# Ledger of designs, part 10: peptides against a protein of PDB entry 2XVC

Target 1, 50 residues: chain A of PDB entry 2XVC
Amino acid sequence: ITERELLDYIVNNGGFLDIEHFSKVYGVEKQEVVKLLEALKNKGLIAVES

## One batch from the design tools (peptide; aimed at target 1 G44)

Design b2_p17_4_s1 (made by RFdiffusion4, then SolubleMPNN; from b2_p17_4, 11 letters changed)
Fold by OpenDDE base, seed 2:
Structure b2_p17_4_s1 (fold): chain B 50 residues (1-50), chain A 17 residues (1-17)
Amino acid sequence: as target 1 above (50 residues)
Amino acid sequence: SQKEKDEEWFKEYREKL
């Protein structure tokens, strides 16, 4: 999965992301999801609200 | 671990573009 794909998922999911759920559904390692999230945050593309 | 903390932290987001 790419950063853009993850960003699109977050937007389409109302800003909510359950890492455990996403990992299971999409077959992506939790560590990879976190890596992508950190990249998105560092690039200023997302803000973490909780 | 840091990974565990990240998992707990990343829950809700908003696009900033």
Scores: peptide ipSAE 0.229, ipTM 0.691, DockQ to the pose 0.114
OpenDDE base, seeds 1, 3, 4, 5: peptide ipSAE 0.224, 0.038, 0.216, 0.085; ipTM 0.687, 0.534, 0.661, 0.579; seed 3 fails the geometry check

Design b2_p17_4_s2 (made by RFdiffusion4, then SolubleMPNN; from b2_p17_4, 10 letters changed)
Fold by OpenDDE base, seed 5:
Structure b2_p17_4_s2 (fold): chain B 50 residues (1-50), chain A 17 residues (1-17)
Amino acid sequence: as target 1 above (50 residues)
Amino acid sequence: SAKEADEAYFKELKAKL
């Protein structure tokens, strides 16, 4: 999954991301999801609240 | 444990866009 695809998912999911659920459903390792989130945060595209 | 802490860390995030 790309950063843009993850961003689109987050937007479409109301800004919420359950990493455990996402990993199971989409077959993406948790570490990879976090890596993508950090990239999005560093680019100012998201602000992590929790 | 470290594993338990990792699982908790990776459980859920909320993002402001």
Scores: peptide ipSAE 0.154, ipTM 0.620, DockQ to the pose 0.034
OpenDDE base, seeds 1, 2, 3, 4: peptide ipSAE 0.095, 0.115, 0.088, 0.120; ipTM 0.629, 0.630, 0.564, 0.600

Design b2_p17_4_s3 (made by RFdiffusion4, then SolubleMPNN; from b2_p17_4, 12 letters changed)
Fold by OpenDDE base, seed 2:
Structure b2_p17_4_s3 (fold): chain B 50 residues (1-50), chain A 17 residues (1-17)
Amino acid sequence: as target 1 above (50 residues)
Amino acid sequence: EQKRKDEEWFKKRKAEL
């Protein structure tokens, strides 16, 4: 999975992403999801919800 | 089980929609 694919998923999922759920549904390791999310965060495209 | 350092929920910035 790429950063763009993950970003598209977030958009299509109402702007939100649950790491645990995504990992289970799409068979992507949580560590890989986190890596991609951190890249998106560093680019200012997403923010961690508090 | 992997311990997550980041929070579980992320949100795309509205400005980038």
Scores: peptide ipSAE 0.057, ipTM 0.587, DockQ to the pose 0.050
OpenDDE base, seeds 1, 3, 4, 5: peptide ipSAE 0.039, 0.055, 0.037, 0.053; ipTM 0.558, 0.590, 0.585, 0.582

Design b2_p17_4_s4 (made by RFdiffusion4, then SolubleMPNN; from b2_p17_4, 9 letters changed)
Fold by OpenDDE base, seed 2:
Structure b2_p17_4_s4 (fold): chain B 50 residues (1-50), chain A 17 residues (1-17)
Amino acid sequence: as target 1 above (50 residues)
Amino acid sequence: SKKEEDEKYFKELKEKL
């Protein structure tokens, strides 16, 4: 999965991400999802609210 | 495995685009 694909998912999911659910559905390791989120945050593409 | 269940971890996010 790419950063852009994850960003698109977040947008289409109303800005909410259940990391465990996403991992199970898409077969992506939880640590990889977190890594991608950190990259998106560092690039200023998302803000983490909680 | 990639689909194993653990404690739930949630993030609420706002796009900046």
Scores: peptide ipSAE 0.085, ipTM 0.615, DockQ to the pose 0.109
OpenDDE base, seeds 1, 3, 4, 5: peptide ipSAE 0.074, 0.082, 0.059, 0.064; ipTM 0.590, 0.584, 0.548, 0.594

Design b2_p17_5 (made by RFdiffusion4)
Pose (drawn by RFdiffusion4):
Structure b2_p17_5 (pose): chain A 50 residues (1-50), chain P 17 residues (1-17)
Amino acid sequence: as target 1 above (50 residues)
Amino acid sequence: MKLHIKVTEKGYEYLES
């Protein structure tokens, strides 16, 4: 998936992401989800919590 | 791993582009 798709998903999910659940449902490797989240964080597009 | 995430204004602008 693209960074835009993950960001759209996060916004539509009320700013929440369960990496384990996401990986299971959407078939994206956990490390690929983490890689996409880092890119979003480094572009200043998201503030990560918890 | 569970994350709560805030989308910055820049993030909304990115989605609108």

Design b2_p17_5_s1 (made by RFdiffusion4, then SolubleMPNN; from b2_p17_5, 5 letters changed)
Fold by OpenDDE base, seed 2:
Formats: structure tokens, C-alpha cells, sequence
Structure b2_p17_5_s1 (fold): chain B 50 residues (1-50), chain A 17 residues (1-17)
């Protein structure tokens, strides 16, 4: 999964992301999801609200 | 872990490109 794909998912999911659920459904390691989120955050493309 | 993510204006611009 790419940063773009994850960002697109987040948008289409109303901003909500369940890392555990996403990992299971899409077969992506949880640590990879976190890595992508950190990249998106560092690029100023997202902010974690809660 | 459940997160609520805010997509920034830059994030939306990124997706639009």
C-alpha cells in the first residue's frame, strides 16, 4: 500500500482509521500502517485528532 | 487502535493531483 492509497482510504472512511481492522482487511502489517501515517503526518497531509 | 484523522488542505490537494 502507498501513502496515497492510505490517505485516499482515510478520506473515504470519513477520517476514521482502525489500524487493527485495516490490517486484517487489507493484509497490511500494523507497523507498516503506522509508518505510512507518520509519513503522511510529517508531510503535513494529515493530523491525528484522537 | 482506532484513530480519527484530519486531512489537511495540503492532503486534499495532494489527492487531487
Amino acid sequence: as target 1 above (50 residues)
Amino acid sequence: MKLKIKVTEEGYKYLAE
Scores: peptide ipSAE 0.772, ipTM 0.935, DockQ to the pose 0.924
OpenDDE base, seeds 1, 3, 4, 5: peptide ipSAE 0.771, 0.771, 0.771, 0.771; ipTM 0.935, 0.935, 0.935, 0.935

Design b2_p17_5_s3 (made by RFdiffusion4, then SolubleMPNN; from b2_p17_5 with H4K E16K S17E)
Fold by OpenDDE base, seed 4:
Structure b2_p17_5_s3 (fold): chain B 50 residues (1-50), chain A 17 residues (1-17)
Amino acid sequence: as target 1 above (50 residues)
Amino acid sequence: MKLKIKVTEKGYEYLKE
């Protein structure tokens, strides 16, 4: 999965992301999801609210 | 871990491209 694909998912999911659920559904390791989120955050594309 | 994410204006513009 790419950064763009993850961001698109977040938008289409109302901003909610369950890392555990996402990992299981898309077959992506949890640490990989976290790394993608960190990249998005560092690029100023997202902020974690809760 | 369940998160609530804010997509910034920059994020939305990124997706438009």
Scores: peptide ipSAE 0.763, ipTM 0.930, DockQ to the pose 0.924
OpenDDE base, seeds 1, 2, 3, 5: peptide ipSAE 0.763, 0.763, 0.763, 0.763; ipTM 0.929, 0.929, 0.930, 0.929

Design b2_p17_5_s4 (made by RFdiffusion4, then SolubleMPNN; from b2_p17_5 with H4K E9P Y12L E16A)
Fold by OpenDDE base, seed 3:
Structure b2_p17_5_s4 (fold): chain B 50 residues (1-50), chain A 17 residues (1-17)
Amino acid sequence: as target 1 above (50 residues)
Amino acid sequence: MKLKIKVTPKGLEYLAS
């Protein structure tokens, strides 16, 4: 999965992301999801609220 | 881990590109 795809997922999921669920459903390692989130955050594309 | 993510205006612009 790419940063763009993850960002798109987040938007279409109302901003909610369950890393555990996402990992299982999409077959992406949890650490990879976190890595992508960090990239998105560092690029100013997202902010983690809670 | 369940997160609530805010997509910034820049993020929305990114998706539109």
Scores: peptide ipSAE 0.766, ipTM 0.937, DockQ to the pose 0.931
OpenDDE base, seeds 1, 2, 4, 5: peptide ipSAE 0.766, 0.766, 0.765, 0.765; ipTM 0.936, 0.936, 0.936, 0.936

Design b2_p17_6 (made by RFdiffusion4)
Pose (drawn by RFdiffusion4):
Structure b2_p17_6 (pose): chain A 50 residues (1-50), chain P 17 residues (1-17)
Amino acid sequence: as target 1 above (50 residues)
Amino acid sequence: MKLWIKVTEKGHEYLAE
């Protein structure tokens, strides 16, 4: 998936992401989800919590 | 791993593109 798709998903999910659940449902490797989140964080597009 | 995420103004602008 693209960074845009993950960001859209995050917004539509009320700003929440369960990596384990997401990986299971959407078939994206956990490390790929983490890689996409880092890119979003480094672009200043998201503030990560917890 | 569960994350709560705030989308910044820049993030909303990026999605509006």

Design b2_p17_6_s1 (made by RFdiffusion4, then SolubleMPNN; from b2_p17_6 with W4R H12L A16K)
Fold by OpenDDE base, seed 4:
Structure b2_p17_6_s1 (fold): chain B 50 residues (1-50), chain A 17 residues (1-17)
Amino acid sequence: as target 1 above (50 residues)
Amino acid sequence: MKLRIKVTEKGLEYLKE
């Protein structure tokens, strides 16, 4: 999965992301999801609210 | 872990490209 794909998912999911659920559904390691989120955050594309 | 994510205007612009 790419950063763009993850960002698109977040938008289409109303801004919510369950890392555990996402990992299971898409077969992506939780650590990889976190790294993608960190990249998105560092690029100023997202902010984690809670 | 369940997260609430704010997509910035920059993020939205990125997706529109």
Scores: peptide ipSAE 0.763, ipTM 0.930, DockQ to the pose 0.911
OpenDDE base, seeds 1, 2, 3, 5: peptide ipSAE 0.763, 0.763, 0.763, 0.762; ipTM 0.929, 0.929, 0.929, 0.929

Design b2_p17_6_s4 (made by RFdiffusion4, then SolubleMPNN; from b2_p17_6 with W4K H12L)
Fold by OpenDDE base, seed 4:
Structure b2_p17_6_s4 (fold): chain B 50 residues (1-50), chain A 17 residues (1-17)
Amino acid sequence: as target 1 above (50 residues)
Amino acid sequence: MKLKIKVTEKGLEYLAE
């Protein structure tokens, strides 16, 4: 999965992301999801609220 | 881990391209 695809998913999911669920559904390692999120955050594309 | 994420204006603009 790409950063763009993850960002699109977040938008279409109302900003909510369950890393455990996402990992299971899309077959992406949890640590990889976190790395993608960190990249998005560092690029100023997202901010984690809670 | 369940997260609530704010997509910034920059993020929205990125997706609009």
Scores: peptide ipSAE 0.761, ipTM 0.931, DockQ to the pose 0.900
OpenDDE base, seeds 1, 2, 3, 5: peptide ipSAE 0.761, 0.761, 0.761, 0.761; ipTM 0.931, 0.931, 0.931, 0.931

Design b2_p17_7 (made by RFdiffusion4)
Pose (drawn by RFdiffusion4):
Structure b2_p17_7 (pose): chain A 50 residues (1-50), chain P 17 residues (1-17)
Amino acid sequence: as target 1 above (50 residues)
Amino acid sequence: SKLHIKVTEKGREYLEE
């Protein structure tokens, strides 16, 4: 998936992401989800919590 | 792993592109 898709998903999910659940449902490797989140964070597009 | 995430103004603008 693209960074845009993950960001759209996060916004539509009320700003929440369960990496384990997301990887299971959407078939994206956990490390790929983490890689996409880091790119979003480094572009200043998301503030990560918890 | 569970994350709560805030979308910044820059992030909202990015989605409008």

Design b2_p17_7_s1 (made by RFdiffusion4, then SolubleMPNN; from b2_p17_7 with S1M H4K E17K)
Fold by OpenDDE base, seed 2:
Structure b2_p17_7_s1 (fold): chain B 50 residues (1-50), chain A 17 residues (1-17)
Amino acid sequence: as target 1 above (50 residues)
Amino acid sequence: MKLKIKVTEKGREYLEK
């Protein structure tokens, strides 16, 4: 999965992300999801609200 | 872990390109 794909998912999911659910559904390691989120955040593309 | 994420204007612009 790419940063773009994850960002697109977040938008289409109303901004919500369940890391556990996402990992199970898309077969992506939780660690990888977190790394992608960190990259998106560091690039100023997202902000974690809660 | 459940998160609520704000997509910034920069993020929206990124997706539109």
Scores: peptide ipSAE 0.757, ipTM 0.931, DockQ to the pose 0.921
OpenDDE base, seeds 1, 3, 4, 5: peptide ipSAE 0.756, 0.755, 0.756, 0.756; ipTM 0.930, 0.930, 0.930, 0.930; seed 1 fails the geometry check

Design b2_p17_7_s2 (made by RFdiffusion4, then SolubleMPNN; from b2_p17_7 with S1M H4K R12L E16K)
Fold by OpenDDE base, seed 2:
Structure b2_p17_7_s2 (fold): chain B 50 residues (1-50), chain A 17 residues (1-17)
Amino acid sequence: as target 1 above (50 residues)
Amino acid sequence: MKLKIKVTEKGLEYLKE
């Protein structure tokens, strides 16, 4: 999964992301999801609210 | 872990490219 794909998912999911659920459904390691989120955050594309 | 994420305007622009 790419940063773009994850960002698109987040947008289409109303901003909600369940890392455990996402990992299971899309077959992406939780560590990879977190890594992508950190990249998105560092680029100023997202902010984690809660 | 469940997160609520804000997509910034920059993020939205990024998706439009």
Scores: peptide ipSAE 0.760, ipTM 0.929, DockQ to the pose 0.923
OpenDDE base, seeds 1, 3, 4, 5: peptide ipSAE 0.759, 0.758, 0.758, 0.758; ipTM 0.929, 0.928, 0.929, 0.928

Design b2_p17_8 (made by RFdiffusion4)
Pose (drawn by RFdiffusion4):
Structure b2_p17_8 (pose): chain A 50 residues (1-50), chain P 17 residues (1-17)
Amino acid sequence: as target 1 above (50 residues)
Amino acid sequence: EKLHIKVTEKGHEYLEE
């Protein structure tokens, strides 16, 4: 998936992401989800919590 | 791993592109 798709998903999910659940449902490797989140964080597009 | 995420204004602008 693209960074845009993950960001759209996060916004539509009320700003929440369960990496384990997401990986299971959407078939994206956990490390790929983490890689996409880091890119979003580094572009200043998301503030990560918890 | 469970995360709560705040989308910045820049993130909303990015989605509008």

Design b2_p17_8_s1 (made by RFdiffusion4, then SolubleMPNN; from b2_p17_8, 5 letters changed)
Fold by OpenDDE base, seed 2:
Structure b2_p17_8_s1 (fold): chain B 50 residues (1-50), chain A 17 residues (1-17)
Amino acid sequence: as target 1 above (50 residues)
Amino acid sequence: MKLRIKVTEKGYEYLAK
């Protein structure tokens, strides 16, 4: 999964992301999801609110 | 872990390209 794909998912999911759920459904390791989120955050594309 | 994420203007602009 790419950063773009994850960002697109977040948008389509109303801004919510359940890492556990996402990992299971899309077969992406939790660590990878977190890594992608960190990249998105560092690029100023997202902000984690809660 | 459940997260609430805000997509910034920059984020939307990125997706629009």
Scores: peptide ipSAE 0.778, ipTM 0.937, DockQ to the pose 0.920
OpenDDE base, seeds 1, 3, 4, 5: peptide ipSAE 0.778, 0.778, 0.778, 0.778; ipTM 0.937, 0.937, 0.937, 0.937

Design b2_p17_8_s2 (made by RFdiffusion4, then SolubleMPNN; from b2_p17_8 with E1M H4R H12L E16K)
Fold by OpenDDE base, seed 4:
Structure b2_p17_8_s2 (fold): chain B 50 residues (1-50), chain A 17 residues (1-17)
Amino acid sequence: as target 1 above (50 residues)
Amino acid sequence: MKLRIKVTEKGLEYLKE
């Protein structure tokens, strides 16, 4: 999965992301999801609210 | 872990490209 794909998912999911659920559904390691989120955050594309 | 994510205007612009 790419950063763009993850960002698109977040938008289409109303801004919510369950890392555990996402990992299971898409077969992506939780650590990889976190790294993608960190990249998105560092690029100023997202902010984690809670 | 369940997260609430704010997509910035920059993020939205990125997706529109």
Scores: peptide ipSAE 0.763, ipTM 0.930, DockQ to the pose 0.915
OpenDDE base, seeds 1, 2, 3, 5: peptide ipSAE 0.763, 0.763, 0.763, 0.762; ipTM 0.929, 0.929, 0.929, 0.929

Design b2_p17_8_s4 (made by RFdiffusion4, then SolubleMPNN; from b2_p17_8, 5 letters changed)
Fold by OpenDDE base, seed 4:
Order: C-alpha cells, then sequence, then structure tokens
Structure b2_p17_8_s4 (fold): chain B 50 residues (1-50), chain A 17 residues (1-17)
C-alpha cells in the first residue's frame, strides 16, 4: 500500500482509521500502517486528532 | 488502535493531483 492509497482510504472513511482492522482487512502490518501515517503527518498531509 | 485523522488542505490538494 502507498501513502496515497492510505490517505484516500482515510478520506473515504470519514477520517477514521482502525489500525487493527485495517491491518487485518488489507494484509498490511500494523507497523507499516504506522510508518505510512508518520510519513503523511511529517509531510503535513494529515493531523492526528485522537 | 482507533484514530481520528484530520486531512489538511495540503492533503486534499495532494489527492486532487
Amino acid sequence: as target 1 above (50 residues)
Amino acid sequence: MKLKIKVTEKGYEYLAK
């Protein structure tokens, strides 16, 4: 999965992301999801609200 | 872990390209 694909998913999911659920459904390791989120955050594309 | 993410204007611009 790419950063773009994850960002698109977040948008289409109303901004909500369940890392555990996402990992299981899309077969992406949790640490990889976190890595992608950190990249998106560091690029100023997202902010974690809660 | 369940998160609520805010997509910034920059994020939307990124997706629009």
Scores: peptide ipSAE 0.776, ipTM 0.937, DockQ to the pose 0.917
OpenDDE base, seeds 1, 2, 3, 5: peptide ipSAE 0.775, 0.776, 0.774, 0.775; ipTM 0.937, 0.937, 0.936, 0.937

## One batch from the design tools (peptide; aimed at target 1 F16 D18 E20)

Design b2_p18_1 (made by RFdiffusion4)
Pose (drawn by RFdiffusion4):
Structure b2_p18_1 (pose): chain A 50 residues (1-50), chain P 18 residues (1-18)
Amino acid sequence: as target 1 above (50 residues)
Amino acid sequence: AYDPNAKEPVKVKVENWP
């Protein structure tokens, strides 16, 4: 998936992401989800919590 | 969906970080 798709998903999910659940449902490797989150974070597009 | 004209970051809670 693209960074845009993950960001849209996060917004539509009320600003929440369960990496384990997401990986299971959407078939994206956990490390790929982490890689996409880091790119979003480094572009200043998201503020990560917990 | 994400607004490209947003002036602030989206706050997100993330769980089960490997």

Design b2_p18_1_s1 (made by RFdiffusion4, then SolubleMPNN; from b2_p18_1 with A1S E15T W17L)
Fold by OpenDDE base, seed 5:
Order: structure tokens, then sequence, then C-alpha cells
Structure b2_p18_1_s1 (fold): chain B 50 residues (1-50), chain A 18 residues (1-18)
């Protein structure tokens, strides 16, 4: 999965991202999702909330 | 509409982090 694809998913999912769910459904390692989020955050494309 | 190049970041609520 690419950064753009993850960003698109987040937007389409109403700004919510369940790491566990996403990993299971899309077959992406949780660590990889986190790395992509970090990249998006560093680029100023997302603001992460807990 | 969604603009991925907009200056304002997309707010993301993240749950179930490892």
Amino acid sequence: as target 1 above (50 residues)
Amino acid sequence: SYDPNAKEPVKVKVTNLP
C-alpha cells in the first residue's frame, strides 16, 4: 500500500483508522501502517489523534 | 471535496496501535 492509498482510505473512512482492523482486512502489517502514518504526518498531510 | 494537496492536514483518529 502507498501513502496516497492510505490517505485516500482514511478520508473515505471518515477520518478514522483502526490499525488492527485495517491490518486484518487489507493484509498490511501494523508496523507498516504506522510507518505510512508517520510519513503522512511528517509531510503535513495528516494530523494524528488517539 | 477532498484535496490531498491542501495545506490543512486531514484529522485522523487512530485506534488499536501496536
Scores: peptide ipSAE 0.660, ipTM 0.897, DockQ to the pose 0.725
OpenDDE base, seeds 1, 2, 3, 4: peptide ipSAE 0.659, 0.659, 0.659, 0.658; ipTM 0.897, 0.897, 0.897, 0.897

Design b2_p18_1_s2 (made by RFdiffusion4, then SolubleMPNN; from b2_p18_1 with A1M P4E E15T W17L)
Fold by OpenDDE base, seed 1:
Structure b2_p18_1_s2 (fold): chain B 50 residues (1-50), chain A 18 residues (1-18)
Amino acid sequence: as target 1 above (50 residues)
Amino acid sequence: MYDENAKEPVKVKVTNLP
């Protein structure tokens, strides 16, 4: 999954991301999801809460 | 879909972090 794909997912999901759920459903390692989030955050594309 | 022209970051509530 790409950063853009994850970002689109988040937007389409109302701004919510359950890492455990996402990992299970999309077969993406949890650490990879976190890595993508950190990248998006560093680029100022997302503001992470919780 | 994400609007790449948006100036504000997308607020994301993340749950079940490792």
Scores: peptide ipSAE 0.682, ipTM 0.893, DockQ to the pose 0.931
OpenDDE base, seeds 2, 3, 4, 5: peptide ipSAE 0.680, 0.680, 0.681, 0.680; ipTM 0.893, 0.892, 0.893, 0.893

Design b2_p18_1_s3 (made by RFdiffusion4, then SolubleMPNN; from b2_p18_1 with A1S E8K E15L W17L)
Fold by OpenDDE base, seed 4:
Structure b2_p18_1_s3 (fold): chain B 50 residues (1-50), chain A 18 residues (1-18)
Amino acid sequence: as target 1 above (50 residues)
Amino acid sequence: SYDPNAKKPVKVKVLNLP
């Protein structure tokens, strides 16, 4: 999965991401999802609730 | 920061779309 694909998913899912669910459904390791989120955040495209 | 192992959705604010 690409950064753009994850970003589009988040938009289409109302701004929420269940990492465990996403990992199971899309076959992406949780660590990879986190890596993509961090990349999006570092590029200023998203902010993540802390 | 968020916990990637939490059994809850992460709230993401989209700031800009490419």
Scores: peptide ipSAE 0.581, ipTM 0.847, DockQ to the pose 0.103
OpenDDE base, seeds 1, 2, 3, 5: peptide ipSAE 0.578, 0.580, 0.581, 0.580; ipTM 0.846, 0.846, 0.847, 0.847

Design b2_p18_1_s4 (made by RFdiffusion4, then SolubleMPNN; from b2_p18_1, 5 letters changed)
Fold by OpenDDE base, seed 2:
Structure b2_p18_1_s4 (fold): chain B 50 residues (1-50), chain A 18 residues (1-18)
Amino acid sequence: as target 1 above (50 residues)
Amino acid sequence: SYDPNAKKPVKVTVKNLP
């Protein structure tokens, strides 16, 4: 999965991402998802909120 | 609509960080 694809997923999912769920459904390792999130964050494309 | 190049960060709530 690419950064763009993950960003699109987040937007289409209402701004929510469950890493455990995503990993299981899409077959992407959790650490890879985190890596992509960090890249998106560093580029200013996402703002992680709690 | 959504513009991936707008440089407005998308707010995201992340659950289950490892």
Scores: peptide ipSAE 0.662, ipTM 0.905, DockQ to the pose 0.714
OpenDDE base, seeds 1, 3, 4, 5: peptide ipSAE 0.661, 0.659, 0.660, 0.662; ipTM 0.904, 0.904, 0.904, 0.904

Design b2_p18_2 (made by RFdiffusion4)
Pose (drawn by RFdiffusion4):
Structure b2_p18_2 (pose): chain A 50 residues (1-50), chain P 18 residues (1-18)
Amino acid sequence: as target 1 above (50 residues)
Amino acid sequence: SRRELHIKVTEKGHEYLE
């Protein structure tokens, strides 16, 4: 998936992401989800919590 | 461990989506 798709998903999910659940449902490797989150964080597009 | 994250989308993030 693209960074845009993950960001859209996060916004539509009320700013929440369960990596384990997401990986299971959408078939994206956990490390790929982490890689996409880092790119979003480094572009200043998201503030990560917890 | 489970990774349940709460994320705030910045104004820049909203603009990026638009």

Design b2_p18_2_s1 (made by RFdiffusion4, then SolubleMPNN; from b2_p18_2, 6 letters changed)
Fold by OpenDDE base, seed 4:
Structure b2_p18_2_s1 (fold): chain B 50 residues (1-50), chain A 18 residues (1-18)
Amino acid sequence: as target 1 above (50 residues)
Amino acid sequence: MRMILKIKVTEKGLEYLK
């Protein structure tokens, strides 16, 4: 999954992301999901609220 | 371990998707 695809997912999911669930559904390692999130965050595309 | 995040998509993020 790409950064863009993850961002689109987040938007369509009301801003919620269950990393463990996402990992299982998309077959992406948790660490990879976190890596993508960090990239999105560093680019100013998202802000993690909690 | 369950990890649920609440994420705000910024205006920049929304523009990025357009």
Scores: peptide ipSAE 0.743, ipTM 0.920, DockQ to the pose 0.883
OpenDDE base, seeds 1, 2, 3, 5: peptide ipSAE 0.742, 0.743, 0.742, 0.743; ipTM 0.920, 0.920, 0.920, 0.920

Design b2_p18_2_s3 (made by RFdiffusion4, then SolubleMPNN; from b2_p18_2, 6 letters changed)
Fold by OpenDDE base, seed 4:
Structure b2_p18_2_s3 (fold): chain B 50 residues (1-50), chain A 18 residues (1-18)
Amino acid sequence: as target 1 above (50 residues)
Amino acid sequence: MHMKLRIKVTEKGKEYLE
């Protein structure tokens, strides 16, 4: 999965992300999801609220 | 254990996808 794909998922999911659920559904390691989120955050594309 | 996050997509993020 790419950063763009994850960002698109977040948008289409109303801004909610369950990392464990996402990992299971898409077969992406939880650590990889976190890395992608950090990249998105560092690029100013997202802000983690809670 | 579920790791549930609430994420705000910034205007920059929205523009990125457009």
Scores: peptide ipSAE 0.733, ipTM 0.912, DockQ to the pose 0.867
OpenDDE base, seeds 1, 2, 3, 5: peptide ipSAE 0.733, 0.732, 0.732, 0.732; ipTM 0.913, 0.912, 0.912, 0.912

Design b2_p18_2_s4 (made by RFdiffusion4, then SolubleMPNN; from b2_p18_2, 7 letters changed)
Fold by OpenDDE base, seed 4:
Structure b2_p18_2_s4 (fold): chain B 50 residues (1-50), chain A 18 residues (1-18)
Amino acid sequence: as target 1 above (50 residues)
Amino acid sequence: MHMKLKIKVTEKGLEYLK
């Protein structure tokens, strides 16, 4: 999955993301999801609220 | 263990998807 795809998912999911659930559904390692999130955050595309 | 996050997509993020 790409950064863009993850961002699109987040938008379409109302901003909610369950990393473990996402990992299981999409077959992406948890650490990879976190890596993508960090990239999105560092690019100013998202802000993690909680 | 579930790792549930609430994420705000910034204006920049929304523009990025357009």
Scores: peptide ipSAE 0.739, ipTM 0.916, DockQ to the pose 0.872
OpenDDE base, seeds 1, 2, 3, 5: peptide ipSAE 0.738, 0.738, 0.738, 0.738; ipTM 0.916, 0.916, 0.915, 0.915

Design b2_p18_3 (made by RFdiffusion4)
Pose (drawn by RFdiffusion4):
Structure b2_p18_3 (pose): chain A 50 residues (1-50), chain P 18 residues (1-18)
Amino acid sequence: as target 1 above (50 residues)
Amino acid sequence: STKLHIKVTEKGYEYLEE
């Protein structure tokens, strides 16, 4: 998936992401989800918590 | 942590509007 798709998902999910659940449902590797989140964070598009 | 709460910045919303 693209960064845009993950960001859209996060916004539509009320700013929440369960990496384990997301990986299971959408078939994206956990490390790929982490890689996409780091890119979003480094672009200043998301503030990550917890 | 695998359960993340995330805030989308103004820049993040602007990016989605592109």

Design b2_p18_3_s1 (made by RFdiffusion4, then SolubleMPNN; from b2_p18_3 with T2N H5K E17A E18K)
Fold by OpenDDE base, seed 1:
Structure b2_p18_3_s1 (fold): chain B 50 residues (1-50), chain A 18 residues (1-18)
Amino acid sequence: as target 1 above (50 residues)
Amino acid sequence: SNKLKIKVTEKGYEYLAK
């Protein structure tokens, strides 16, 4: 999964992301999801609220 | 279960629009 694809998913999911659920459904390692989130955050594209 | 609330910034939306 790409950063763009993850960002698009987040938008389409109302801003919610369940990392464990996402990992299970899409077969992406949890640490990979976290790395993508960190990249998005570092680029100023997202902020983690909770 | 590691559920997060993510704010997509204006920059994020602009990024997706391109």
Scores: peptide ipSAE 0.758, ipTM 0.924, DockQ to the pose 0.838
OpenDDE base, seeds 2, 3, 4, 5: peptide ipSAE 0.757, 0.757, 0.758, 0.758; ipTM 0.923, 0.923, 0.923, 0.923

